# Peptides against a protein of PDB entry 1EMU: the designs that were tried, part 44

Target 1, 132 residues: chain A of PDB entry 1EMU
Amino acid sequence: PPYLKWAESLHSLLDDQDGISLFRTFLKQEGCADLLDFWFACTGFRKLEPCDSNEEKRLKLARAIYRKYILDNNGIVSRQTKPATKSFIKGCIMKQLIDPAMFDQAQTEIQATMEENTYPSFLKSDIYLEYT

## One batch from the design tools (peptide; made by RFdiffusion4, then SolubleMPNN)

Design b2_p15_8_s2 (from b2_p15_8, 5 letters changed)
Fold by OpenDDE base, seed 3:
Structure b2_p15_8_s2 (fold): chain B 132 residues (1-132), chain A 15 residues (1-15)
Amino acid sequence: as target 1 above (132 residues)
Amino acid sequence: RSPEPIIQEIIESLL
């Protein structure tokens, strides 16, 4: 069953709507749902093709991601990303250099946070175990 | 099921 694949890798969990739903519920209870939302925001942003018709949309989205997750020092994403990573993103925003990969390092760092803490905890949670 | 709809919802919520 799919839930067995979720226990084998975080990637498998995040590639399944049912897995995402359960994991997000767990993260909300732990007060850290922003980790997952940011991760998917980065994925969505990277998938947007840089073209003339998408330029304004991409800039707006990049600014929104930055303001909500990176600039907010009280947020869990900000606390779990390196200062140099946040500075780089800030620089991209200020310079309006909106490369599709501009959030890649931050996404990697947040992914590592989930891999090390919340993902293992999820697999031990009542939410996951009751689903199995 | 593909995560694409979830990604789209998150993106739209930010715009």
Scores: peptide ipSAE 0.764, ipTM 0.968, DockQ to the pose 0.891
Fold by OpenDDE base, seed 1:
Structure b2_p15_8_s2 (fold): chain B 132 residues (1-132), chain A 15 residues (1-15)
Amino acid sequence: as target 1 above (132 residues)
Amino acid sequence: RSPEPIIQEIIESLL
């Protein structure tokens, strides 16, 4: 069953709507839901291929991600990303150089945070165990 | 089920 795959890898968990729903609920209880939301925002952003028709949309989205997750020094995403990573993103925003991969390093760092802390905790949580 | 709808929802919430 899918829930067994979720325990084998974070990737499997994040590739399933049901897994995402449970994990997000858990993260909300832990005050860390922004980790997952940011991760998916980065994924969604990267999928937007640069072209004339979506240039303004991509810039707007990049700015939104930056303002919500990176700029806020009190946010969990900001606290779990390296200063150099945040500075790079800021630079991209200021220069309006919106490469599809501009959030990749930040996404990697947030993924590592989840792998190290929240994902293992989720597998021990009542939310997951009751589902199994 | 694919996570695509969730991704789109998050993106739209930011715009």
Scores: peptide ipSAE 0.766, ipTM 0.968, DockQ to the pose 0.895
Fold by OpenDDE base, seed 5:
Structure b2_p15_8_s2 (fold): chain B 132 residues (1-132), chain A 15 residues (1-15)
Amino acid sequence: as target 1 above (132 residues)
Amino acid sequence: RSPEPIIQEIIESLL
């Protein structure tokens, strides 16, 4: 069953809408749902390849991601990303150089945070265990 | 099920 695959890798969990729903519920209870939302925001952003029709949308989205998750020093994402990574993103925003990969390093760092902390905890949580 | 609907929801919430 899918829940066994979720325990094999975070990638498997994040590739299943049902797994995501359970994990997100868990993260909300832990006060760190922004980790997952940011991760998916980065994924969605990267999928928007530059073209004439989406340039303004991409810039707006990049600014929104930056302001909500990176600029807010009180946020869990900001606290779990390196200063150099945040500075790079800020630079991209200020220069309006909106490369599809501009959030990749931040996404990697947040993924590592989930891999090392919240994902293992989720697999030991009542939410996951009751589902199995 | 694909995570695409969740990704889209998050993106739309930011725009």
Scores: peptide ipSAE 0.766, ipTM 0.968, DockQ to the pose 0.900
Fold by OpenDDE base, seed 4:
Structure b2_p15_8_s2 (fold): chain B 132 residues (1-132), chain A 15 residues (1-15)
Amino acid sequence: as target 1 above (132 residues)
Amino acid sequence: RSPEPIIQEIIESLL
């Protein structure tokens, strides 16, 4: 069943709406749902191919991601992202150099945070165990 | 089920 795959990899968990739902519920209880939301925001952003028709949308989205998750020093995403990574993102925003990969390093760092902390905890949580 | 709808929801919430 899918829940067994969720325990095998974070990727499997994040590729399943049901898994995401449970994991997000868990993260909300832990006060760190922004980790997941940011991760998916980065994924969604990267999927937007640069073109004339979506230039404004991409810039707006990049700024929104930056302002909500990176600029907020009190946020968990900001706390779990390295200063150099945040500085790079800021630079991209300021220079309006909005490459699809501009959040990749930050996404990687947040993914590592989830892999090391919240994901293992989720697999030990009542939410997950009761689902199984 | 694909996570695409969730991704889109998050993106739209930021715009």
Scores: peptide ipSAE 0.770, ipTM 0.969, DockQ to the pose 0.895

Design b2_p15_8_s3 (from b2_p15_8, 4 letters changed)
Fold by OpenDDE base, seed 1:
Structure b2_p15_8_s3 (fold): chain B 132 residues (1-132), chain A 15 residues (1-15)
Amino acid sequence: as target 1 above (132 residues)
Amino acid sequence: RSPEPIIEEIIESLL
């Protein structure tokens, strides 16, 4: 069953709507839901291929991600990303150089945070265990 | 089920 795959890898968990729903609920209880939301925002952003028709949309989205997750020094995403990573993103925003991969390093760092802390905790949580 | 709808929802919430 899918829930067994979720325990084998975070990737499997994040590739399933049901897994995402449960994990997000858990993260909300832990005050860390922004980790997952940011991760998916980065994924969604990267999927937007640069072209003339979506340039404004991509810039707007990049700015939104930056303002919500990176700029806020009190946010969990900001606290779990390296200063150099945040500075790079800021630079991209200021220069309006919106490469599809501009959030990749930040996404990697947030993914590592989840792998190290929240994902293992989720597998021990009542939310997951009751589902199994 | 694919996570695409969730991704799209998150993106739209930011715009």
Scores: peptide ipSAE 0.756, ipTM 0.967, DockQ to the pose 0.895
Fold by OpenDDE base, seed 5:
Structure b2_p15_8_s3 (fold): chain B 132 residues (1-132), chain A 15 residues (1-15)
Amino acid sequence: as target 1 above (132 residues)
Amino acid sequence: RSPEPIIEEIIESLL
Protein backbone atom coordinates (compact mmCIF):
# COMPACT_ATOMS: atom_id res chain seq x y z
CA PRO B 1 0.00 0.00 0.00
CA PRO B 2 1.05 3.62 -0.57
CA TYR B 3 1.67 4.31 3.12
CA LEU B 4 4.55 1.83 3.09
CA LYS B 5 6.18 3.73 0.25
CA TRP B 6 5.81 6.94 2.27
CA ALA B 7 8.04 5.42 4.92
CA GLU B 8 10.69 4.54 2.34
CA SER B 9 11.36 8.12 1.23
CA LEU B 10 10.19 11.68 1.67
CA HIS B 11 9.97 11.92 -2.10
CA SER B 12 7.41 9.14 -2.15
CA LEU B 13 5.37 10.89 0.53
CA LEU B 14 5.45 14.20 -1.34
CA ASP B 15 4.41 12.52 -4.59
CA ASP B 16 1.10 11.30 -3.16
CA GLN B 17 -1.80 13.65 -2.49
CA ASP B 18 -3.03 11.49 0.38
CA GLY B 19 0.42 11.41 1.93
CA ILE B 20 0.76 15.16 1.55
CA SER B 21 -2.57 15.72 3.26
CA LEU B 22 -1.57 13.67 6.29
CA PHE B 23 1.89 15.18 6.46
CA ARG B 24 0.52 18.71 6.14
CA THR B 25 -1.93 18.04 8.97
CA PHE B 26 0.95 16.85 11.10
CA LEU B 27 3.09 19.87 10.23
CA LYS B 28 0.24 22.25 11.06
CA GLN B 29 0.01 20.71 14.51
CA GLU B 30 3.76 21.23 14.87
CA GLY B 31 3.53 24.83 13.69
CA CYS B 32 5.76 24.26 10.68
CA ALA B 33 3.43 23.70 7.74
CA ASP B 34 5.22 26.52 5.92
CA LEU B 35 8.12 24.15 5.29
CA LEU B 36 5.94 22.04 3.04
CA ASP B 37 4.08 24.93 1.48
CA PHE B 38 7.35 26.64 0.63
CA TRP B 39 8.75 23.44 -0.85
CA PHE B 40 5.76 23.08 -3.14
CA ALA B 41 5.77 26.77 -3.97
CA CYS B 42 9.37 26.40 -5.17
CA THR B 43 8.41 23.38 -7.23
CA GLY B 44 5.50 25.20 -8.79
CA PHE B 45 7.60 28.27 -9.47
CA ARG B 46 10.36 26.27 -11.18
CA LYS B 47 7.81 24.69 -13.50
CA LEU B 48 6.84 28.11 -14.83
CA GLU B 49 9.40 28.46 -17.58
CA PRO B 50 10.03 32.00 -18.81
CA CYS B 51 7.90 33.05 -21.75
CA ASP B 52 6.21 36.16 -23.07
CA SER B 53 2.89 35.29 -21.46
CA ASN B 54 4.02 34.55 -17.90
CA GLU B 55 6.87 36.99 -17.19
CA GLU B 56 4.78 39.27 -15.00
CA LYS B 57 3.18 36.31 -13.25
CA ARG B 58 6.59 34.79 -12.51
CA LEU B 59 7.90 38.05 -11.05
CA LYS B 60 4.80 38.46 -8.90
CA LEU B 61 5.04 34.88 -7.67
CA ALA B 62 8.75 35.17 -6.89
CA ARG B 63 8.11 38.32 -4.88
CA ALA B 64 5.27 36.63 -3.02
CA ILE B 65 7.40 33.61 -2.12
CA TYR B 66 10.22 35.90 -1.03
CA ARG B 67 8.04 38.12 1.12
CA LYS B 68 6.05 35.35 2.77
CA TYR B 69 8.77 32.81 3.49
CA ILE B 70 12.23 34.38 3.15
CA LEU B 71 11.90 38.00 4.27
CA ASP B 72 9.91 37.17 7.41
CA ASN B 73 12.62 36.50 9.97
CA ASN B 74 10.04 35.06 12.36
CA GLY B 75 9.04 32.36 9.89
CA ILE B 76 10.18 28.76 10.10
CA VAL B 77 11.47 28.82 6.51
CA SER B 78 13.61 31.89 7.15
CA ARG B 79 15.02 30.31 10.30
CA GLN B 80 15.92 27.13 8.41
CA THR B 81 17.65 28.75 5.43
CA LYS B 82 21.22 30.02 5.28
CA PRO B 83 21.88 33.77 5.28
CA ALA B 84 23.77 33.51 1.99
CA THR B 85 20.84 31.72 0.40
CA LYS B 86 18.40 34.37 1.53
CA SER B 87 20.75 37.12 0.35
CA PHE B 88 20.96 35.55 -3.08
CA ILE B 89 17.18 35.40 -3.38
CA LYS B 90 16.91 39.00 -2.23
CA GLY B 91 19.40 39.97 -4.90
CA CYS B 92 17.39 38.25 -7.60
CA ILE B 93 14.24 40.04 -6.49
CA MET B 94 15.92 43.44 -6.33
CA LYS B 95 17.55 42.99 -9.73
CA GLN B 96 14.39 41.43 -11.18
CA LEU B 97 16.48 38.51 -12.41
CA ILE B 98 13.88 35.80 -12.00
CA ASP B 99 15.56 32.58 -13.02
CA PRO B 100 13.45 29.40 -12.65
CA ALA B 101 16.16 27.98 -10.38
CA MET B 102 16.44 31.00 -8.05
CA PHE B 103 14.80 29.14 -5.13
CA ASP B 104 16.55 25.80 -5.69
CA GLN B 105 19.12 26.19 -2.93
CA ALA B 106 16.51 27.33 -0.44
CA GLN B 107 14.27 24.43 -1.42
CA THR B 108 17.18 22.05 -0.91
CA GLU B 109 17.84 23.43 2.56
CA ILE B 110 14.19 23.18 3.56
CA GLN B 111 14.03 19.66 2.16
CA ALA B 112 17.03 18.74 4.32
CA THR B 113 15.25 20.17 7.35
CA MET B 114 12.21 18.02 6.64
CA GLU B 115 14.34 14.94 5.98
CA GLU B 116 16.22 15.33 9.24
CA ASN B 117 13.42 16.42 11.55
CA THR B 118 9.76 16.60 10.58
CA TYR B 119 9.63 13.63 8.22
CA PRO B 120 11.04 11.14 10.76
CA SER B 121 8.75 12.59 13.41
CA PHE B 122 5.78 12.20 11.10
CA LEU B 123 6.49 8.49 10.68
CA LYS B 124 6.33 8.16 14.47
CA SER B 125 3.19 10.27 14.80
CA ASP B 126 -0.28 9.07 15.72
CA ILE B 127 -1.54 10.57 12.47
CA TYR B 128 0.61 8.28 10.36
CA LEU B 129 0.42 5.22 12.60
CA GLU B 130 -3.36 5.36 12.84
CA TYR B 131 -3.53 5.52 9.05
CA THR B 132 -1.50 2.32 8.72
CA ARG A 1 -3.05 10.88 -6.71
CA SER A 2 -0.82 13.57 -8.19
CA PRO A 3 0.32 16.49 -6.03
CA GLU A 4 -0.41 18.92 -8.87
CA PRO A 5 -3.70 20.18 -7.39
CA ILE A 6 -1.95 20.99 -4.12
CA ILE A 7 0.84 22.84 -5.92
CA GLU A 8 -1.71 24.88 -7.85
CA GLU A 9 -3.60 25.68 -4.66
CA ILE A 10 -0.46 26.95 -2.98
CA ILE A 11 0.58 29.01 -6.00
CA GLU A 12 -2.88 30.53 -6.30
CA SER A 13 -2.87 31.43 -2.62
CA LEU A 14 0.31 33.43 -3.17
CA LEU A 15 -0.96 35.36 -6.22
Scores: peptide ipSAE 0.755, ipTM 0.967, DockQ to the pose 0.901
Fold by OpenDDE base, seed 3:
Structure b2_p15_8_s3 (fold): chain B 132 residues (1-132), chain A 15 residues (1-15)
Amino acid sequence: as target 1 above (132 residues)
Amino acid sequence: RSPEPIIEEIIESLL
């Protein structure tokens, strides 16, 4: 069953709507749903192809991601990303250099946070175990 | 099921 694949890798969990739903519910209870939302925001942003018709949309989205997750020092994403990573993103925003990969390092760091903490905890949670 | 709809919803919520 799919839930067995979720226990084999975080990637498998995040590639399944049912897995995402359960994991997000768990993260909300832990007060850290922003980790997952940010991760998916980065994925979505990277998938937006740079072109004339998407330029304004991409800039707006990049600014929104920055303001909501990076600039907010009280947020869990900000606390779990390196200062140099946040500074780089800030620089991209200020310079309006909106490369599709500009959030890659931050996404990697947040992914590592989930891999090390919340993902293992999820697999031990009542939410996951009751689903199995 | 693909995560595409979830990604789209998150992006739209930010715009």
Scores: peptide ipSAE 0.751, ipTM 0.966, DockQ to the pose 0.893
Fold by OpenDDE base, seed 2:
Structure b2_p15_8_s3 (fold): chain B 132 residues (1-132), chain A 15 residues (1-15)
Amino acid sequence: as target 1 above (132 residues)
Amino acid sequence: RSPEPIIEEIIESLL
């Protein structure tokens, strides 16, 4: 069953709506659901290839991601991303250089945070174990 | 089930 794959890799967990739902519930209880939301926001953003028809949408989305997760110094995403990474993103926003990959490094760092902390904790949680 | 609907939901919530 899928829940066995979830324990094998974070990627498998994040590739399944049911896994995502359980993991997000866990993260909300831990006060760190923004890690997952940011990760998916980055994925969604990267999928929007630059063109004239989506330029405004991409810019607005990039700014929204930046303001919600990067600019907020008290946010968990901001605390778990490197200063150089945040500086790069800020630079992209200020210069309006909105490359599809501009959040890739931040996404990688947040993924590492989940891999090292919340994902292992999730696999030991009542939420996951009771599901199995 | 694919994560696509969740991705779209998060994106839309930001716009």
Scores: peptide ipSAE 0.759, ipTM 0.967, DockQ to the pose 0.896

Design b2_p15_8_s4 (from b2_p15_8, 6 letters changed)
Fold by OpenDDE base, seed 3:
Structure b2_p15_8_s4 (fold): chain B 132 residues (1-132), chain A 15 residues (1-15)
Amino acid sequence: as target 1 above (132 residues)
Amino acid sequence: RSPEPIIQEIMESLL
């Protein structure tokens, strides 16, 4: 069953709507749902290929991601990303150099946070175990 | 099921 694959890798969990829903519920209870939302925001942003018609949209989206997750020092994403990574993103925003990969390092760091803490905890949670 | 709908919802919520 799919839930067995979720226990084998975080990637498998995040590639399944049912897995995402359960994991997000767990993260909300732990007060850290922003980790997952940011991760998916980065994925979605990277998939938007630059073109003349979406330049302004991409800039607005990048700014929104930055303001919501990176700039907010009280947020869990900000606390779990390196200062140099946040500075790089800030630089991209200020310079309006909006490369599709500009959030890749931050996404990697947040993924590592989930891999090390919340993902293992999820697999031990009542939410996951009751689903199995 | 693909995560695409979830990604789109998150992206739209940011705009």
Scores: peptide ipSAE 0.767, ipTM 0.968, DockQ to the pose 0.895
Fold by OpenDDE base, seed 5:
Structure b2_p15_8_s4 (fold): chain B 132 residues (1-132), chain A 15 residues (1-15)
Amino acid sequence: as target 1 above (132 residues)
Amino acid sequence: RSPEPIIQEIMESLL
């Protein structure tokens, strides 16, 4: 069953809507759902390849991601990303150089945080265990 | 099920 695959890798968990729903519920209870939301925002952003019709939309979206998750020093994402990574993103925003990969390093760092902390905890949580 | 609907929801919430 899918829940066994979720225990094999975080990638498997994040590739299943049912797994995501359970994990997100868990993260909300832990006060760190922004980790997952940011991760998916980065994924969605990267999929939006630059074209003549979406340049302004991409800039707006990048600014929104930056302001919500990176700029807010009180946020869990900001606390779990390196200063150099945040500075790079800020630079991209200020220069309006909106490369599809501009959030990749931040996404990697947040993924590592989930891999090392919240994902293992989720697999030991009542939410996951009751589902199995 | 695909995570696409969740990704779309998150992205739309940002705009």
Scores: peptide ipSAE 0.773, ipTM 0.969, DockQ to the pose 0.902
Fold by OpenDDE base, seed 1:
Structure b2_p15_8_s4 (fold): chain B 132 residues (1-132), chain A 15 residues (1-15)
Amino acid sequence: as target 1 above (132 residues)
Amino acid sequence: RSPEPIIQEIMESLL
């Protein structure tokens, strides 16, 4: 069953709508839901291929991600990303150089954070265990 | 089920 795959890798969990729902609920209880939301925002942003018609949209979206997750020093995403990573993103925004991969390093760092603590904790949580 | 709808929801919430 899918829930067994979720325990084998974070990737499997994040590739399943049901797994995401449970994990997000858990993260909300832990005050860390922004980790997952940011991760998916990065994924969604990278999928938006640059073209003449979506340049303004991509810039607005990048700015929104930056302002919501990176700029806020009190946010969990900001606390779990390296200063150099945040500075790079800021630079991209200021220069309006919006590469599809501009959030990749930040996404990697947030993924590592989830792998290290929140994902293992989720697998021990009542939310996951009751589902199994 | 695909996570695509969740991704799109998050993206839309940012704009």
Scores: peptide ipSAE 0.771, ipTM 0.969, DockQ to the pose 0.897
Fold by OpenDDE base, seed 2:
Structure b2_p15_8_s4 (fold): chain B 132 residues (1-132), chain A 15 residues (1-15)
Amino acid sequence: as target 1 above (132 residues)
Amino acid sequence: RSPEPIIQEIMESLL
């Protein structure tokens, strides 16, 4: 069953709606659901290839992601991303250089945070174990 | 099930 794959890799967990739902519930209880939401925001953003028709939308989305997760120094995403990474993103926003990959490094760092802490904790949680 | 609906929901919530 899928829940066995979830324990094998974070990627498998994040590739399944049911896994995502359980993991997000866990993260909300831990006060760190923004890690997951940001990760998916980065994925969604990267899928939007630049063209004339979506330029304004992409800029607005990039700004929204930046303001919600990067700019807030008290936010968990901001605390778990490197200063150089945040500086790069800020630079992209200020210069309006909105490459589809501009959040990739931040996404990688947040993924590492989940891999090191919340994902292992999730696999030991009542939420996951009771599901199995 | 595909994560696409969740991605879309998050993206929409940002705007």
Scores: peptide ipSAE 0.774, ipTM 0.969, DockQ to the pose 0.898

## One batch from the design tools (peptide; made by RFdiffusion4, then SolubleMPNN)

Design b2_p16_1_s1 (from b2_p16_1, 7 letters changed)
Fold by OpenDDE base, seed 1:
Structure b2_p16_1_s1 (fold): chain B 132 residues (1-132), chain A 16 residues (1-16)
Amino acid sequence: as target 1 above (132 residues)
Amino acid sequence: SVEDIEQEILDKLLSE
């Protein structure tokens, strides 16, 4: 069953709507749902191809991601991303150079945070175990 | 779908 695959790979968990739902519920209880939301925001953002008609939307979205997750020094995403990474993102925003990959490093760092902390904890949680 | 989740998050960000 899918829940067994979730225990083998975070990728498998994040590729399953049911897995995402349970994981998000767990993260909300832990006060760190922003980790998951940011991760998906980065994925969605990267899929937006740059073009003339999309420039305004992409810039607005990049700014929104930056303001919500990177600029908030009290936020868990900000605390789990490196200063150099946040500085790079800020630079892209200020220069209005919005490359699809501009959040890749930040996403990688947040993914590592989940892999090392919240994901293992989720697999030991009542939420996951009761589902199995 | 997973893609719907991504889109929902992006839409929420743009609405703020």
Scores: peptide ipSAE 0.797, ipTM 0.970, DockQ to the pose 0.901
Fold by OpenDDE base, seed 3:
Structure b2_p16_1_s1 (fold): chain B 132 residues (1-132), chain A 16 residues (1-16)
Amino acid sequence: as target 1 above (132 residues)
Amino acid sequence: SVEDIEQEILDKLLSE
């Protein structure tokens, strides 16, 4: 069943709608749902192909991601991303150089945070175990 | 779908 695949890799969990729902519920209880939301925001942003008609939207979205997750010093995403990574993103925003990959390093760092802490904890949680 | 979840997150960001 799918829930067994979720325990094999974070990738499998994040590729399943039911898995995402349970994981988000768990993260919300832990006060760190922003980790997952940021991860998906980065994925979605990267998928937006740069073009003339999309430039304004991409800039607005990049600014929104930056303000909500990177600039917020009290946020878990900000606390779990390296200063150099945050500075790079800030630079892209200030220069209005909005490359589809501008959040890749930050996403990698947040993914590592989930792999090391919240994902293993989720697999030991009542939410996951009661589902199985 | 997973893509719908992703799009919903982006839409919320743009609405703030």
Scores: peptide ipSAE 0.797, ipTM 0.970, DockQ to the pose 0.897
Fold by OpenDDE base, seed 4:
Structure b2_p16_1_s1 (fold): chain B 132 residues (1-132), chain A 16 residues (1-16)
Amino acid sequence: as target 1 above (132 residues)
Amino acid sequence: SVEDIEQEILDKLLSE
């Protein structure tokens, strides 16, 4: 069953809408749902191929991601990303140089945070265990 | 779908 695959890798968990739902519920209870939302935001953003017709949209979205997750010093994403990474993102925003990969390093760092802490904790949580 | 979840997050960000 899918829930066994979720225990094998975070990738498998994040490729399953039911897994995502349960994991997000767990993260929300832990006060760190932003980790997952940011991760998906980065993925979605990277998929937007830059062109003349979507330049304004991409800039707006990049700014929104930056303001909500990076600029918020009290946020879990901000606390789990390195200063140099956040500084780079800020630079991209200020210069309006919006490369599809501009959030890649931040996404990697947040993914590492999930892999090392919240994902293992999720697999030991009542939410996951009761589902199995 | 997973893509729907992803798009929903982006849409919410743009709506704020």
Scores: peptide ipSAE 0.798, ipTM 0.970, DockQ to the pose 0.866
Fold by OpenDDE base, seed 2:
Structure b2_p16_1_s1 (fold): chain B 132 residues (1-132), chain A 16 residues (1-16)
Amino acid sequence: as target 1 above (132 residues)
Amino acid sequence: SVEDIEQEILDKLLSE
């Protein structure tokens, strides 16, 4: 069943809407649901092909991601990303140089945080175990 | 779908 695949890799968990739902519920209880939301935001942002017709949308979205997750030092995403990474993103926003890959390093760092901490904890949680 | 979840997050960000 799918829940067994979820235990094999974070990738498998994040590739299943039911797995995502349970994982997000767990993360909310831990006060770190923003890790997952930011990860998906970065993925979605990267998929947007730069062109004249979506330039404004991409800029607005980049600004929104920056303001919500990077700028606030009290946020879990900000606390789990390196200063140099956050500075790079800030620079892109300020210069309005919105490359599809501008959040890649931040996403990598947040993914590593999940891999090392919240994902293993999820697999030991009542939420996951009761589902199985 | 997973893509729907992704899009929902993006839409929420743009609505704020």
Scores: peptide ipSAE 0.798, ipTM 0.970, DockQ to the pose 0.898

Design b2_p16_1_s2 (from b2_p16_1, 6 letters changed)
Fold by OpenDDE base, seed 5:
Structure b2_p16_1_s2 (fold): chain B 132 residues (1-132), chain A 16 residues (1-16)
Amino acid sequence: as target 1 above (132 residues)
Amino acid sequence: SVEEIEQEILDKLLSE
C-alpha cells in the first residue's frame, strides 16, 4: 500500500495527495507547516518558464515567496535557511533578476531539514501510525 | 492531485 512507500522516502510521501495531507496535518500541529508550503512554492515557481507574458507574474510570485518565508525572521523557513542563501535571494529580488532556479538552494536546505527532523518524526506520529 | 495542491499554494501567495 502507498503508506509503506511513504516510509521509504520523503519523495514518495510528497508525491501522494493523501500522504501530503497527513504530513501537512502533522506539520501544522508541530507549528512548521511552512516548511512544506515553501517546498511546494519553490517547485511550482521553478515550473514557470520565463516569457514576456508572465514576467510580471513571476516577479510578483518571487516577491511573495521572499516576503512570506525568507524575510520573516520569526518563521521556521528563515531560521532553517543559511544567511548566504537568504542574501542571494534578496539580491535577486532587488535586482529583479528572477531565474527559475533562484530558490533551489533554499528548497534544498528546507528539504534537508524535513528529511532530518520532521519526516522521521511524522513516521513515528499517531497520525501516520493510525493511518496504517 | 499534487499539482492542485501546488497551484493552491501559489494562488494563495499571489492573492496576499
Scores: peptide ipSAE 0.800, ipTM 0.970, DockQ to the pose 0.897
Fold by OpenDDE base, seed 1:
Structure b2_p16_1_s2 (fold): chain B 132 residues (1-132), chain A 16 residues (1-16)
Amino acid sequence: as target 1 above (132 residues)
Amino acid sequence: SVEEIEQEILDKLLSE
């Protein structure tokens, strides 16, 4: 069953709508749902192919991601990303150089945070165990 | 779907 696959890898969990829902619920209880939301924001952003017709949209979106997750020093995403990573993103925003991969390093760092902390905890949580 | 989740997050970000 899918829930067994979720325990095998974070990737499997994040590739399943039901798994995402449960994991997000858990993260909200832990006060760190932004980790997941940011991760998906990065994925979605990267999928947007740069072109003349969506340049403004991509810039606005990049700014929104930056303001919500990177600029907020009290946010968990900001706390779990390296200063150099945040500085790079800021630079991209300021220069309006919006490459699809501009959030890749930040996403990697947040993914590592989930792998090391929240994902293992989720598998031990009542939310997951009661589902199984 | 997962793709819908991604899109919803992006849409929300743009609406803020």
Scores: peptide ipSAE 0.798, ipTM 0.970, DockQ to the pose 0.900
Fold by OpenDDE base, seed 3:
Structure b2_p16_1_s2 (fold): chain B 132 residues (1-132), chain A 16 residues (1-16)
Amino acid sequence: as target 1 above (132 residues)
Amino acid sequence: SVEEIEQEILDKLLSE
C-alpha cells in the first residue's frame, strides 16, 4: 500500500496527495506547515517558463515568496535557511533578475530540514500510525 | 492531484 512507500522516502510521501494531506496536518500541529508550503512554492515557481507574457507574474510571485518566507525573520523557513542563501534571493529580487532556479538552494535547505526532523517525526506520529 | 495542490499554493501567494 502507498503508506509503506511513504516510509521509504520523503519523495514518495510528497508525490502522493493523501500523503501530502496527512503530512501537512502533522506539520500544522507542529507549527511548521510553512516548510511544506515553501517547498511546493519553489517547485511550482521553477516550472514557470520565462517569457514576455508571464514576466510580471513571475516577478510578483518571486516577491511574494520572498516576503512571506524569507524576509519574515520569525518564520521557520527563514530560521532554517542560511544567511548567504537569503542574501542571494534578496539580490535577485532587488535586481529583478528572476531565474527559475533562484529558490533552488533554499528549497534544498528546507528539504534537508524536513528529512532530518519533521519527516522522521511524522513517521512516528499518531496521525501516520493510525492511518496505517 | 499533486499538481493541483502546488497550483493552489501559488495562487494563494499571488492573492496576498
Scores: peptide ipSAE 0.799, ipTM 0.970, DockQ to the pose 0.866
Fold by OpenDDE base, seed 4:
Structure b2_p16_1_s2 (fold): chain B 132 residues (1-132), chain A 16 residues (1-16)
Amino acid sequence: as target 1 above (132 residues)
Amino acid sequence: SVEEIEQEILDKLLSE
């Protein structure tokens, strides 16, 4: 069953709608749902290939991601990303140089945070165990 | 779907 695959890798969990739902519920209880939302925002953003027709949209989206997750010093994403990473993103925003990969390092760092902390905790949570 | 979840997050960000 899918829930067994979720325990084998975070990738499997994040590739399953039901897994995402349960994991997000857990993260909300822990006050860190932004980790997951940011991760998906980065993935979605990277999929938007740059072209003349979507330049403004991509810039607006990049700014929104930056303001919501990176600029907020009190946010869990900001606290779990390195200063150099946040500075790089800020630079891209200020210069309006919006490369599809501009959030990759931040996404990697947030993914590592989930792998090391919230994901293992989720697998030991009542939410997951009661589902199994 | 997972893609729909992803798109919803992006749409919400753009609507704020």
Scores: peptide ipSAE 0.799, ipTM 0.970, DockQ to the pose 0.866

